Peptides against a protein of PDB entry 2AZE. Designs and how they scored, part 165

Target 1, 148 residues: chain A of PDB entry 2AZE
Amino acid sequence: AQECQNLEVERQRRLERIKQKQSQLQELILQQIAFKNLVQRNRHAEQQASRPPPPNSVIHLPFIIVNTSKKTVIDCSISNDKFEYLFNFDNTFEIHDDIEVLKRMGMACGLESGSCSAEDLKMARSLVPKALEPYVTEMAQGTVGGVF
Target 2, 101 residues: chain B of PDB entry 2AZE
Amino acid sequence: GRLEGLTQDLRQLQESEQQLDHLMNICTTQLRLLSEDTDSQRLAYVTCQDLRSIADPAEQMVMVIKAPPETQLQAVDSSENFQISLKSKQGPIDVFLCPEE

## One batch from the design tools (peptide; made by RFdiffusion4, then SolubleMPNN)

Design b1_p24_5_s1 (from b1_p24_5, 13 letters changed)
Fold by OpenDDE base, seed 2:
Structure b1_p24_5_s1 (fold): chain B 148 residues (1-148), chain C 101 residues (1-101), chain A 24 residues (1-24)
Amino acid sequence: as target 1 above (148 residues)
Amino acid sequence: as target 2 above (101 residues)
Amino acid sequence: SMSKLRQDVKEARKKLEEARKKAE
């Protein structure tokens, strides 16, 4: 009886760990797709323009963004060495990382929400190694974890 | 029996986890390759137009933060406190505003 | 690695969203 109880605890622990790894894997897949798609987009754009964009017109990854109303008053305190920043707002704000920005740009082909068209899914599959294609398909269908 | 069933479940879960680990390794490898490719890094950027499409600077100000790896970030958004705190240990943090055009 | 920072953003966003929901 005690042995069975121990194994049940272990089973639950493994299930939880697997769930966490699934989430991490999905995020990594989305990052890969988003990055490759972004690079592809920019390469094509630069080829069509026959020149790179102005240096000050682009923001290289990685980054985060903060947005708030233009009416929001922002107080910024910066350490002398610029290692520490403190922003105080008088109203609500939003914060996003670069990956989230890419997702909202559609760089992840809608895979993050399972809202992929056939063409989006085709693009997503083309941007990952063959071994990951089945998982991409499962993500698009919302059937991830069905094997468990 | 119960013991046999649990033992079998654990074996199956182990195999499933190994498969996940394998896929994770593939993903991390691909991301590493992207990070090591200078041309890809050169092309890994967004434009002001991209950011405007996400948060229109006509109505919203957009602040960009370039922080070193492992930078700590805390944010509070309440009726009494609207705050973002950044702390880097590996280098200076760069902050700038996206221009409105 | 930007993993920690991205995680911090994610956690912060979650916290903010929860706070906003409670305030509504």
Scores: peptide ipSAE 0.400, ipTM 0.917, DockQ to the pose 0.798
Fold by OpenDDE base, seed 1:
Structure b1_p24_5_s1 (fold): chain B 148 residues (1-148), chain C 101 residues (1-101), chain A 24 residues (1-24)
Amino acid sequence: as target 1 above (148 residues)
Amino acid sequence: as target 2 above (101 residues)
Amino acid sequence: SMSKLRQDVKEARKKLEEARKKAE
């Protein structure tokens, strides 16, 4: 019946929306864990050093990085007000945001790839509110994807 | 019947989505709290050593871009064109190299 | 606030990766 067909279309729409939200939630959780873990690391480091690092020695979030071979020739044009930049490379380059950098630093405890040790999972759980802990566990197991 | 089954499925999906929305709200709230906490923001930094750990400056140069919110970024990487374009509307863009040492 | 820029980076990286795969 037409009514059933309409409901099936709606069902599929909702399933797709849920899938998108699951992906978004996972990313948000990873960001939260990464940020809190970074702050915790730096706090501990500063306490051990009994002083903060020099201001020009650190890069505060947010930021973006671009990396390429040291042999790559880069031409840069900048507007007078520095509002506009244009970089031309003679070879391939990579671009990463700060979140990806944190992940590669291990600040997300390997949760992003489902490669969590027992200690990693413990750390990850400790950095999220109680309500999010079950989801973190599912992420670590790679079992996220079904209907929540 | 078929109609009843679909109706039940939709109710279950609605509940699942509501649960996801709730969890997302919790997560976004936590992120906002972090952004509003002065001490947390002060400690939200990486070092050049951190960047060296993921991209060895001995082999790769690392360029750092500090751009205001809503800055536009475009990138092209092809055999004939390798380009990055940045355009800010809210202030100057700061670009610097991460030193090898 | 930086979501737009991060999204641009994500999209840019995706395009770059796809282009590299096509070139292989």
Scores: peptide ipSAE 0.387, ipTM 0.916, DockQ to the pose 0.774
Fold by OpenDDE base, seed 5:
Structure b1_p24_5_s1 (fold): chain B 148 residues (1-148), chain C 101 residues (1-101), chain A 24 residues (1-24)
Amino acid sequence: as target 1 above (148 residues)
Amino acid sequence: as target 2 above (101 residues)
Amino acid sequence: SMSKLRQDVKEARKKLEEARKKAE
């Protein structure tokens, strides 16, 4: 009885670990799709424009954005060496990393929310190695979680 | 029996985890390749228009933070205080506002 | 190399969202 109980505990532990890895894999896939899609978009845009955009007109990854109401008062304290920043707001703010920005831009093809059209799914699949395509399909269907 | 069933489950879970590890390795490799490709990194950018599309500067102020790797970020959002703290170890942090126009 | 920072942002956002939910 105790042996079975020990194995059940181990089973649960493994299940949780697998769940965590599934989540990590999904995020990695989304990052890959988003990055490749972004690069593809920009490459096409630059080709159409026959030149790259001005250096100061673009923000290269990685980055973080903070947004808040224009009415929000922001106090900023910066160390002399600019290694340390402290921002104080008088109201709520939002913070997003570059990956989330890309997702909101649609660079992940709606895969992050399972809102993929047939065309979106086709694009998503085209941006990952073949070995990952089945998983992308499962993500689009919302059926991720099955035991491999 | 119960013991045999559990043992079988554990074996299956082991195989599943190995498959996940394999897929993750493939994915991380792809990401590394992207980071090592100069042309890809050159093209890995967003525009001010992109940021406006997700956070309209007409209504929202958008601040961009370029921080070195391993920078520590902490944020607090409560009725008492609203704060963001950044501490880098590998270099200066760059902060600028996204223009409205 | 930026994984930690992105993770910090993710965790921070999660924390903020949870705090906001509790306040609502």
Scores: peptide ipSAE 0.405, ipTM 0.918, DockQ to the pose 0.749; fails the geometry check
Fold by OpenDDE base, seed 4:
Structure b1_p24_5_s1 (fold): chain B 148 residues (1-148), chain C 101 residues (1-101), chain A 24 residues (1-24)
Amino acid sequence: as target 1 above (148 residues)
Amino acid sequence: as target 2 above (101 residues)
Amino acid sequence: SMSKLRQDVKEARKKLEEARKKAE
């Protein structure tokens, strides 16, 4: 009985650890897909335009964006060395990292929400190594939790 | 019995975790390759149009923050205060607005 | 690596979303 109980505790511990790793892996996969898809998109666009975009017209990763109403008053305090920034808003704001931006751009092919079309899934699969394809499929189906 | 069942479960979980670790290593490797590829880094950008697609600058301003790695960020959004603080450890932070068309 | 910063943003966003959810 005691031995069984000990194993139950360990089982639960492992399950939780696996769950955490699943989440981490999914995020890594999404990042990979998003990055590769972005690069592919831009490469194609530049080829069609026969030139790269002006350097001041693009934002290279990594970055963060903050958006708020144009009516929002923003007070910004900056240290002398620009190592510290403090923004005070008089109203609500949104903050997003570059990965979130890429997801909203569709660079993750809707995989993040399990809303992949057949074409989206095909694209997603094409942007990962073969070993990851089954997991991508599971993510698209929303069945990852049932696998492990 | 119960003991045998638990033992079997643990073995299966161990195999699953090992598979996850393997897959994570693959992903990490791929991401490193992307970071080391100059051409990929050159092409890893978004445009103002992209940002407008997710946040209409006609109604909302979009501020872009370029911060060095390991920069600390905290945000508060409440009726009492709306605040973002950034603290870099290894370089200056750059902030600029995404212009409208 | 930008992992820490992205994590901070993720945590911040989560916190903000939770707060907004409670307010609604």
Scores: peptide ipSAE 0.397, ipTM 0.918, DockQ to the pose 0.731

Design b1_p24_5_s2 (from b1_p24_5, 13 letters changed)
Fold by OpenDDE base, seed 1:
Structure b1_p24_5_s2 (fold): chain B 148 residues (1-148), chain C 101 residues (1-101), chain A 24 residues (1-24)
Amino acid sequence: as target 1 above (148 residues)
Amino acid sequence: as target 2 above (101 residues)
Amino acid sequence: SMEKLRQDVKEARKKLEQARLKAE
């Protein structure tokens, strides 16, 4: 019946939306863990040093990085007000946001790749509210994908 | 019948989505709290050593871009064109190199 | 909010990666 067909369309729509939200939630969790872990690391480091780092020696979030071979020639054009930049490279380059950098630093405890040790998982769980702990566990096990 | 089955499925999916929304709200709230906490933001930084650990300046040049929110970024990487363009609407863009040791 | 810019970077990186794979 037409009614059943309409409901099937709605069902598929909701399934796709849920899938998208699952991905978004996982990214939000990773971001939260990474941020809190970074802050914790730096707090501990500053306490051990009994002083903050020099202001020009650190890069505060947010940021973007671009990396390329040291042999790559880069031409840069900048507007007078520095609102516009144009970079031309003679070879390939990579671009990363700050969150990816944090992941590669291990700030997300390997949860992003499902390579989470028992200690890493314990750390990850400690950095999220209680309500999110079950989902963190599922992420570590790679079992996220079904409906609740 | 089929109608009853679909109706039940939709109810279950609705409940699942509500649970997801709740968890997402918790996450966004936590992130907002972090952004509003002065001490957390002061400590939300990486060092040049951190960047060197993921992209060795001995082999790679690392460029850091500090851009205001809503900055437009476009990138092209092909055999005939390697380009990055940035356009800000809210302020100047700061670009600097991560120094080598 | 930097989420839009981060998403743009992520999408750009994916496009670049795909282009590199096609070139191989």
Scores: peptide ipSAE 0.404, ipTM 0.918, DockQ to the pose 0.695
Fold by OpenDDE base, seed 2:
Structure b1_p24_5_s2 (fold): chain B 148 residues (1-148), chain C 101 residues (1-101), chain A 24 residues (1-24)
Amino acid sequence: as target 1 above (148 residues)
Amino acid sequence: as target 2 above (101 residues)
Amino acid sequence: SMEKLRQDVKEARKKLEQARLKAE
């Protein structure tokens, strides 16, 4: 009885670990797709323009975005060495990382929400190694989490 | 019996986790390759137009934060406190506004 | 690695969302 209990605890622990890893893998796949898609977009754009964009007009990854109403008053305290920042707002704000920005730009082809068209799915598959294609398909269908 | 069943389940879960780890390794390898490719890094950028598409600067101000890895970030949004705190240990933090074009 | 910072942002956003829901 005790032996069975120990194995049941272990089973549950493994299931939880697998669930966590699945979430991590999905996020990694989305990052890969988003990055590669972004690079391709920019490469094509620069080729068409026959020149790169002005240096001060682009923001290289990684970055964080904070947005709030233009009416929001922001007070900023900065340490002397610029290692510490404290922002105080008088109203609500939003914060996003670069990956979230790329997703909202459509760079992940809608895979993050399972809203891929056939063309979006085709693009997503083309941006990952062959071994990851089945998982991309499962993500698009919302069937991730099955026994494998 | 129950013991045999649990043992079999654990074996299957182990195989599943190994497959998952393999896929994760493939993915992390690809991301590393991207980080090591100079041309890819040069092209890994967004424009002000991109940011406008997700947060219209006509109504919203967009602040960009360039922080080194492992920077600590905390945020509070309540009726009494609206605050963002950043603490870096690896270098200075750069903050600037995205220009409205 | 920027993953920790990204995770902090994700957690912060989650916290903010919960706070907003409580305020509603």
Scores: peptide ipSAE 0.411, ipTM 0.918, DockQ to the pose 0.803
Fold by OpenDDE base, seed 4:
Structure b1_p24_5_s2 (fold): chain B 148 residues (1-148), chain C 101 residues (1-101), chain A 24 residues (1-24)
Amino acid sequence: as target 1 above (148 residues)
Amino acid sequence: as target 2 above (101 residues)
Amino acid sequence: SMEKLRQDVKEARKKLEQARLKAE
């Protein structure tokens, strides 16, 4: 009985750890897909244009964006060395990292929400190593939790 | 029995975790390769048009923050306080606005 | 690695989203 209890505790511990790792893995996969897809898109676009975009017209990763109403008043205080920034807004704002931006751009092929078309899934699979393809498939189906 | 069942479950979970670790290693390796590839890094960019697609600059301003790794970020959004603080330890932070088209 | 910063942003967004949901 005591042994069973100990094993049950261990089981729960492992389940929790697995759940955490699943989340981490999914994020890593999404990052990989998003990055590769972005690079592919831009490469193709530059080839078609026969030139790279103007340097000041693009934002290289990594970055963060903050968006708010154009009417929002923003006060910014900056340290002398520009190591510290403080932004004060008089209204609500949104903040996004580059990965989220890529997801919203569709660079993760809708895999983040399990909303992949057949073509999206095909693209997603093509952007990961073979060993990751089954997991990508599971992510698309929303059945990752059933695998582990 | 119960003990046998639990033991079997633990073995299966161990195998699952090992598989996850393996897959994670593959992913991290791929990401490192991307970070080390000069051409990939050159092409790892978004445009203002991309940002407009997710936040219409006609209605909203879009501010871009370029911060060094390990920069600390804090955000508060409440009726009494709307604030973002950034603290870098590795270099200066760059902030600029995405212009309207 | 930018992971820490991304994590901070992610946590911030999560916090803000939760706050907004509570306010609605």
Scores: peptide ipSAE 0.408, ipTM 0.919, DockQ to the pose 0.762
Fold by OpenDDE base, seed 3:
Structure b1_p24_5_s2 (fold): chain B 148 residues (1-148), chain C 101 residues (1-101), chain A 24 residues (1-24)
Amino acid sequence: as target 1 above (148 residues)
Amino acid sequence: as target 2 above (101 residues)
Amino acid sequence: SMEKLRQDVKEARKKLEQARLKAE
């Protein structure tokens, strides 16, 4: 019947929306873990050194990075007010945001790829509120995707 | 019947979505707390060594871009065109190279 | 906030990846 068909369409729409929200939630969890872990690392490092790092030796979030071969020729055009930049490369490049950098640094404890050791998982759980711990566990096990 | 089953499924999906929304709200709250904490923001940094660990300057040049919020970014990477365009509306963009060891 | 910029980076990377795959 037409009514059943309409409900099936709505069902599919909701399923897709849930899938999108699951992805968003996972990313938010990873961001939270990465940020807290980074702050914790740096706090501990500064305490051990008994001094903060030189101001010009660190890069504060947020940022993005572009990397390419050292052989790549880069042409950069900058507006007078530095509001506009145009980079032209003669070869391929990579672009990453700060969150991706943190992930590659291991700040997300390998949770992003499901490559968590027992210690990594313990750390990840300790950096999120209790309500999020079950989801972190599911992410580590690769069992995310089910409907609550 | 089939109609009853579908109706039940939709109700369950609605509950699941509400749970996801709740968890996301918890996450966004935590992130907001971090952004509001001065000490956390002070400690929210990476070093050149960190960047070297993910992109070795011996082989790769690493460019750091500090752009204000809402900056527009577009990139093209093809055999015929390799380009990055940045346009800020809120302030100047800062670009610098990560030094080698 | 910075989410828009991060999203632009993500979308750009995705676009570039797709282009590379088509070129292979």
Scores: peptide ipSAE 0.406, ipTM 0.918, DockQ to the pose 0.718

Design b1_p24_5_s3 (from b1_p24_5, 13 letters changed)
Fold by OpenDDE base, seed 1:
Structure b1_p24_5_s3 (fold): chain B 148 residues (1-148), chain C 101 residues (1-101), chain A 24 residues (1-24)
Amino acid sequence: as target 1 above (148 residues)
Amino acid sequence: as target 2 above (101 residues)
Amino acid sequence: SMDKLLEDVRKAREILEKAREELE
C-alpha cells in the first residue's frame, strides 16, 4: 500500500515534468524555426539587393519593444551614464520580446497557433533536423502528447 | 495488480521523458550552432519595416530597447500608474523610436 | 562555446515574464 502510494506520487511528478518539458520543447522548436527563417529571409534579401542593409537601419537580436497609442504622452528620465531609464505614460502600453515579434512576423510559420498551411508546414519541417519533423507535425495538428 | 500497473506506467513515462530530453538536446544544439555562426548572427535582425508591420506607427508609437545582459525591467500598468523602469549594470541602454514612413 | 543566442533570449524572456507577473 505504501509502496503503491510512493509510486503514485512519483508518477504524478513525472507527468508534471513531462508536461513542462513538452512546453519547453515546443518553444525551442518555435525559436529555432523563427531564427532560421529570419536568417534565410535576410540572406535572400541581401543577395537580391547585392548589398547588406545600412548598419543603423536594422535591429539585431536580442531586443525588446514597447508600443503604445501615438496619442500617449510619455515622460522620459535618463541617467547621465544611460544606465537607468524611467518612462511615465498617461495610458496603457504593451511590451514584447523579440521572439514574439518574430512570431507575429510569421517567422514561426504559424506553427505557434497550430494554423499552418501546407506550405507553412513544409517550410517549418525544412528548418529543423529530421528527428524533429514528427514533432513539428504533431504541433501543427495540435496532437502533441496524445500518445502518452 | 496495482503495483504492476504503476510500474509499467512509470517505465512508459521514463521512455517518454527520455525521448523529450533527446529532442530538446537536438534543439539546443541547433540554437547553439546558430549562435556560433557569425553569418547567422549578422543576419539575425529585423527592420523598422518589420516593426511597422506589427504595430503601425501611424497609430502606434514603437520604442525599441537594446540593453546589456542582466538589465532589470520593471513595469506598472494600472488605471492610475503607467510606468517602465530600466536599470543596467553592465553598460548603457540604447532606446530609440521606430520612425513613421 | 556558450550558446549566446539562447541565453540572451532566455534572459530577455525572463525579464519580461517578471514584468508581466508584477502587472498581474
Scores: peptide ipSAE 0.022, ipTM 0.862, DockQ to the pose 0.132
Fold by OpenDDE base, seed 3:
Structure b1_p24_5_s3 (fold): chain B 148 residues (1-148), chain C 101 residues (1-101), chain A 24 residues (1-24)
Amino acid sequence: as target 1 above (148 residues)
Amino acid sequence: as target 2 above (101 residues)
Amino acid sequence: SMDKLLEDVRKAREILEKAREELE
């Protein structure tokens, strides 16, 4: 009885770890797709324009954005060396990392929400190695979660 | 019996985890390739137009933060306090607003 | 080595996630 109990505990531990790794893998796939798609977009845009964008008009990764209502009053305190910032708002705000921005831009082809069109799915598959294509398909179909 | 069943389950789970690890390694490798490609990094940017597309500039102010690695970020968003604290130990933090704001 | 940029992104995300957890 004790042996079975011990194995059951280990089983549960492994299941939880697998679940976590599945989530991590999905995020890694989304990041890969988003980055490659972004680079591809910008490369194409620069080729079409026959020039790169002005340096001060673009934001290179990595970055974080904070958004709030334009009516929000913001008090900002900055250290002399700019190592420390303190922002006080009089209303709610949102924080987003660069990956989330890319997702909202559609760079992950809607794969993050399972809203891929046939074309989006085709693009997503084209941006990953062959070994990852089945997983991308499962993500698009919402069938991820099973044990291999 | 139950013991045999559990043992078999654990073996299967181990194989599944190994497969996941393999796929994750593939992903990590691909990301490393991107990081090693200078041209890709040069092209890894968004525009203010991109940001405006996800946050209506007519209604929202968008602040961009570029901070060194290991920068600490603390945020409080409650009915009584709305605060963001940034602390870098590896260099200055750059904060700016997108144009048209 | 060349994973610096991507690692920076990961670190930033982790920090942000931790901050979000504090809000919950």
Scores: peptide ipSAE 0.021, ipTM 0.861, DockQ to the pose 0.132
Fold by OpenDDE base, seed 2:
Structure b1_p24_5_s3 (fold): chain B 148 residues (1-148), chain C 101 residues (1-101), chain A 24 residues (1-24)
Amino acid sequence: as target 1 above (148 residues)
Amino acid sequence: as target 2 above (101 residues)
Amino acid sequence: SMDKLLEDVRKAREILEKAREELE
């Protein structure tokens, strides 16, 4: 009947919403782990060096990275107020955000790809509140969403 | 019947979503705490060495872009056109190269 | 008050995602 059809539509709507939220939560967890791990690393490094790094040697978040072959020719046009940039390349390029950079640095402990060692998983768990630990475990095992 | 089954499913999905929302709130709270901590903000950085580890400047040129929120980024990567366009509405964009050692 | 770090990250990802969509 029409009532059943309406509920089926609602069911599908909720399932899709849950799927989207699961993806968002996973990303948030990865960000949290990556940020905390980065901060911890840098704190330790500065303590060991007994001084902070030179100001011009570090890049604070947020940022975007563009990389291309060293042989690539780049033409750059910049507005007077630096509000607009135009880059023309003669070859392919790659763009990465700061989170992706952190992941590639291993700051997310390999959790993003499900390639966590036991030690990596232990580290990841230590960087999240207790309530999130089970979800981190599921992410590492690739079993997220099994309860749905 | 079918109606009863669907009703039960919706209730279960609602409970699942509530649990998910709770976890998301916890995670968001943690990120907010990080953003509010001055020391954490100071330590939230990467080095040139880090960038070299993911894209070696010996073979790759690494460009860093720091742009204000709401900046528009358009990229075209095709056989005929390789282009990046940036347009900020809130302030100047900072672009620099990571130097080689 | 604004959660600057979190908001900045979200905005940066949004920008990049839009760029990626244009590449596809």
Scores: peptide ipSAE 0.020, ipTM 0.860, DockQ to the pose 0.130
Fold by OpenDDE base, seed 5:
Structure b1_p24_5_s3 (fold): chain B 148 residues (1-148), chain C 101 residues (1-101), chain A 24 residues (1-24)
Amino acid sequence: as target 1 above (148 residues)
Amino acid sequence: as target 2 above (101 residues)
Amino acid sequence: SMDKLLEDVRKAREILEKAREELE
């Protein structure tokens, strides 16, 4: 009947919304872990060095990375007020945001790819509130996707 | 019946979504706390060594872009055109080159 | 330390604006 059809449509709609929220939650968790892990690493490093690094030797978040072959020719145009930039490359380039950089650095403990060692998982769990620990575990196991 | 089953499913899905919303709220709260913590922000940095570990400047040129929030970035990566356009509305953009050594 | 890429940057507002408009 039409009523059942309507409910089926709504069911599918809700399922899709849940799926989207799951994806968003996973990303938020990864960001949280990555940030906290980064901060922890740097805090420890500075303590060991007994001083902060030189200001111009570090890049604070947020940032974007662009990389290309060292052989790539780059033409750069800039507005007078530095509000606008235009880069022209003669070959392909890559763009990475800071989160991706952190992931590649291992700051997300491999959780982003489900490749966590026991130690990585322990670290990841330690960097989130208790309420999120079960979800972190599911992410590590690759079992996220079920309905709560 | 089918109707009853669907109704029950929808209720269960609603509960699941509420749980997700709760978890998301926790996450967003944590991220806000991090953003508001001065010490955390001071320590939220990467080094040139970190970047070299991802893209070695011996082989790759690495540019760092620091831009104000809501800066527009457009990129074209095709056989005929390789271009990046940046447009800020809230302030100047800074671009750095990661040194090879 | 990081070097500013601005050392190799050429200023061309008119060209930049034209190109930007084409990308929009």
Scores: peptide ipSAE 0.021, ipTM 0.854, DockQ to the pose 0.039

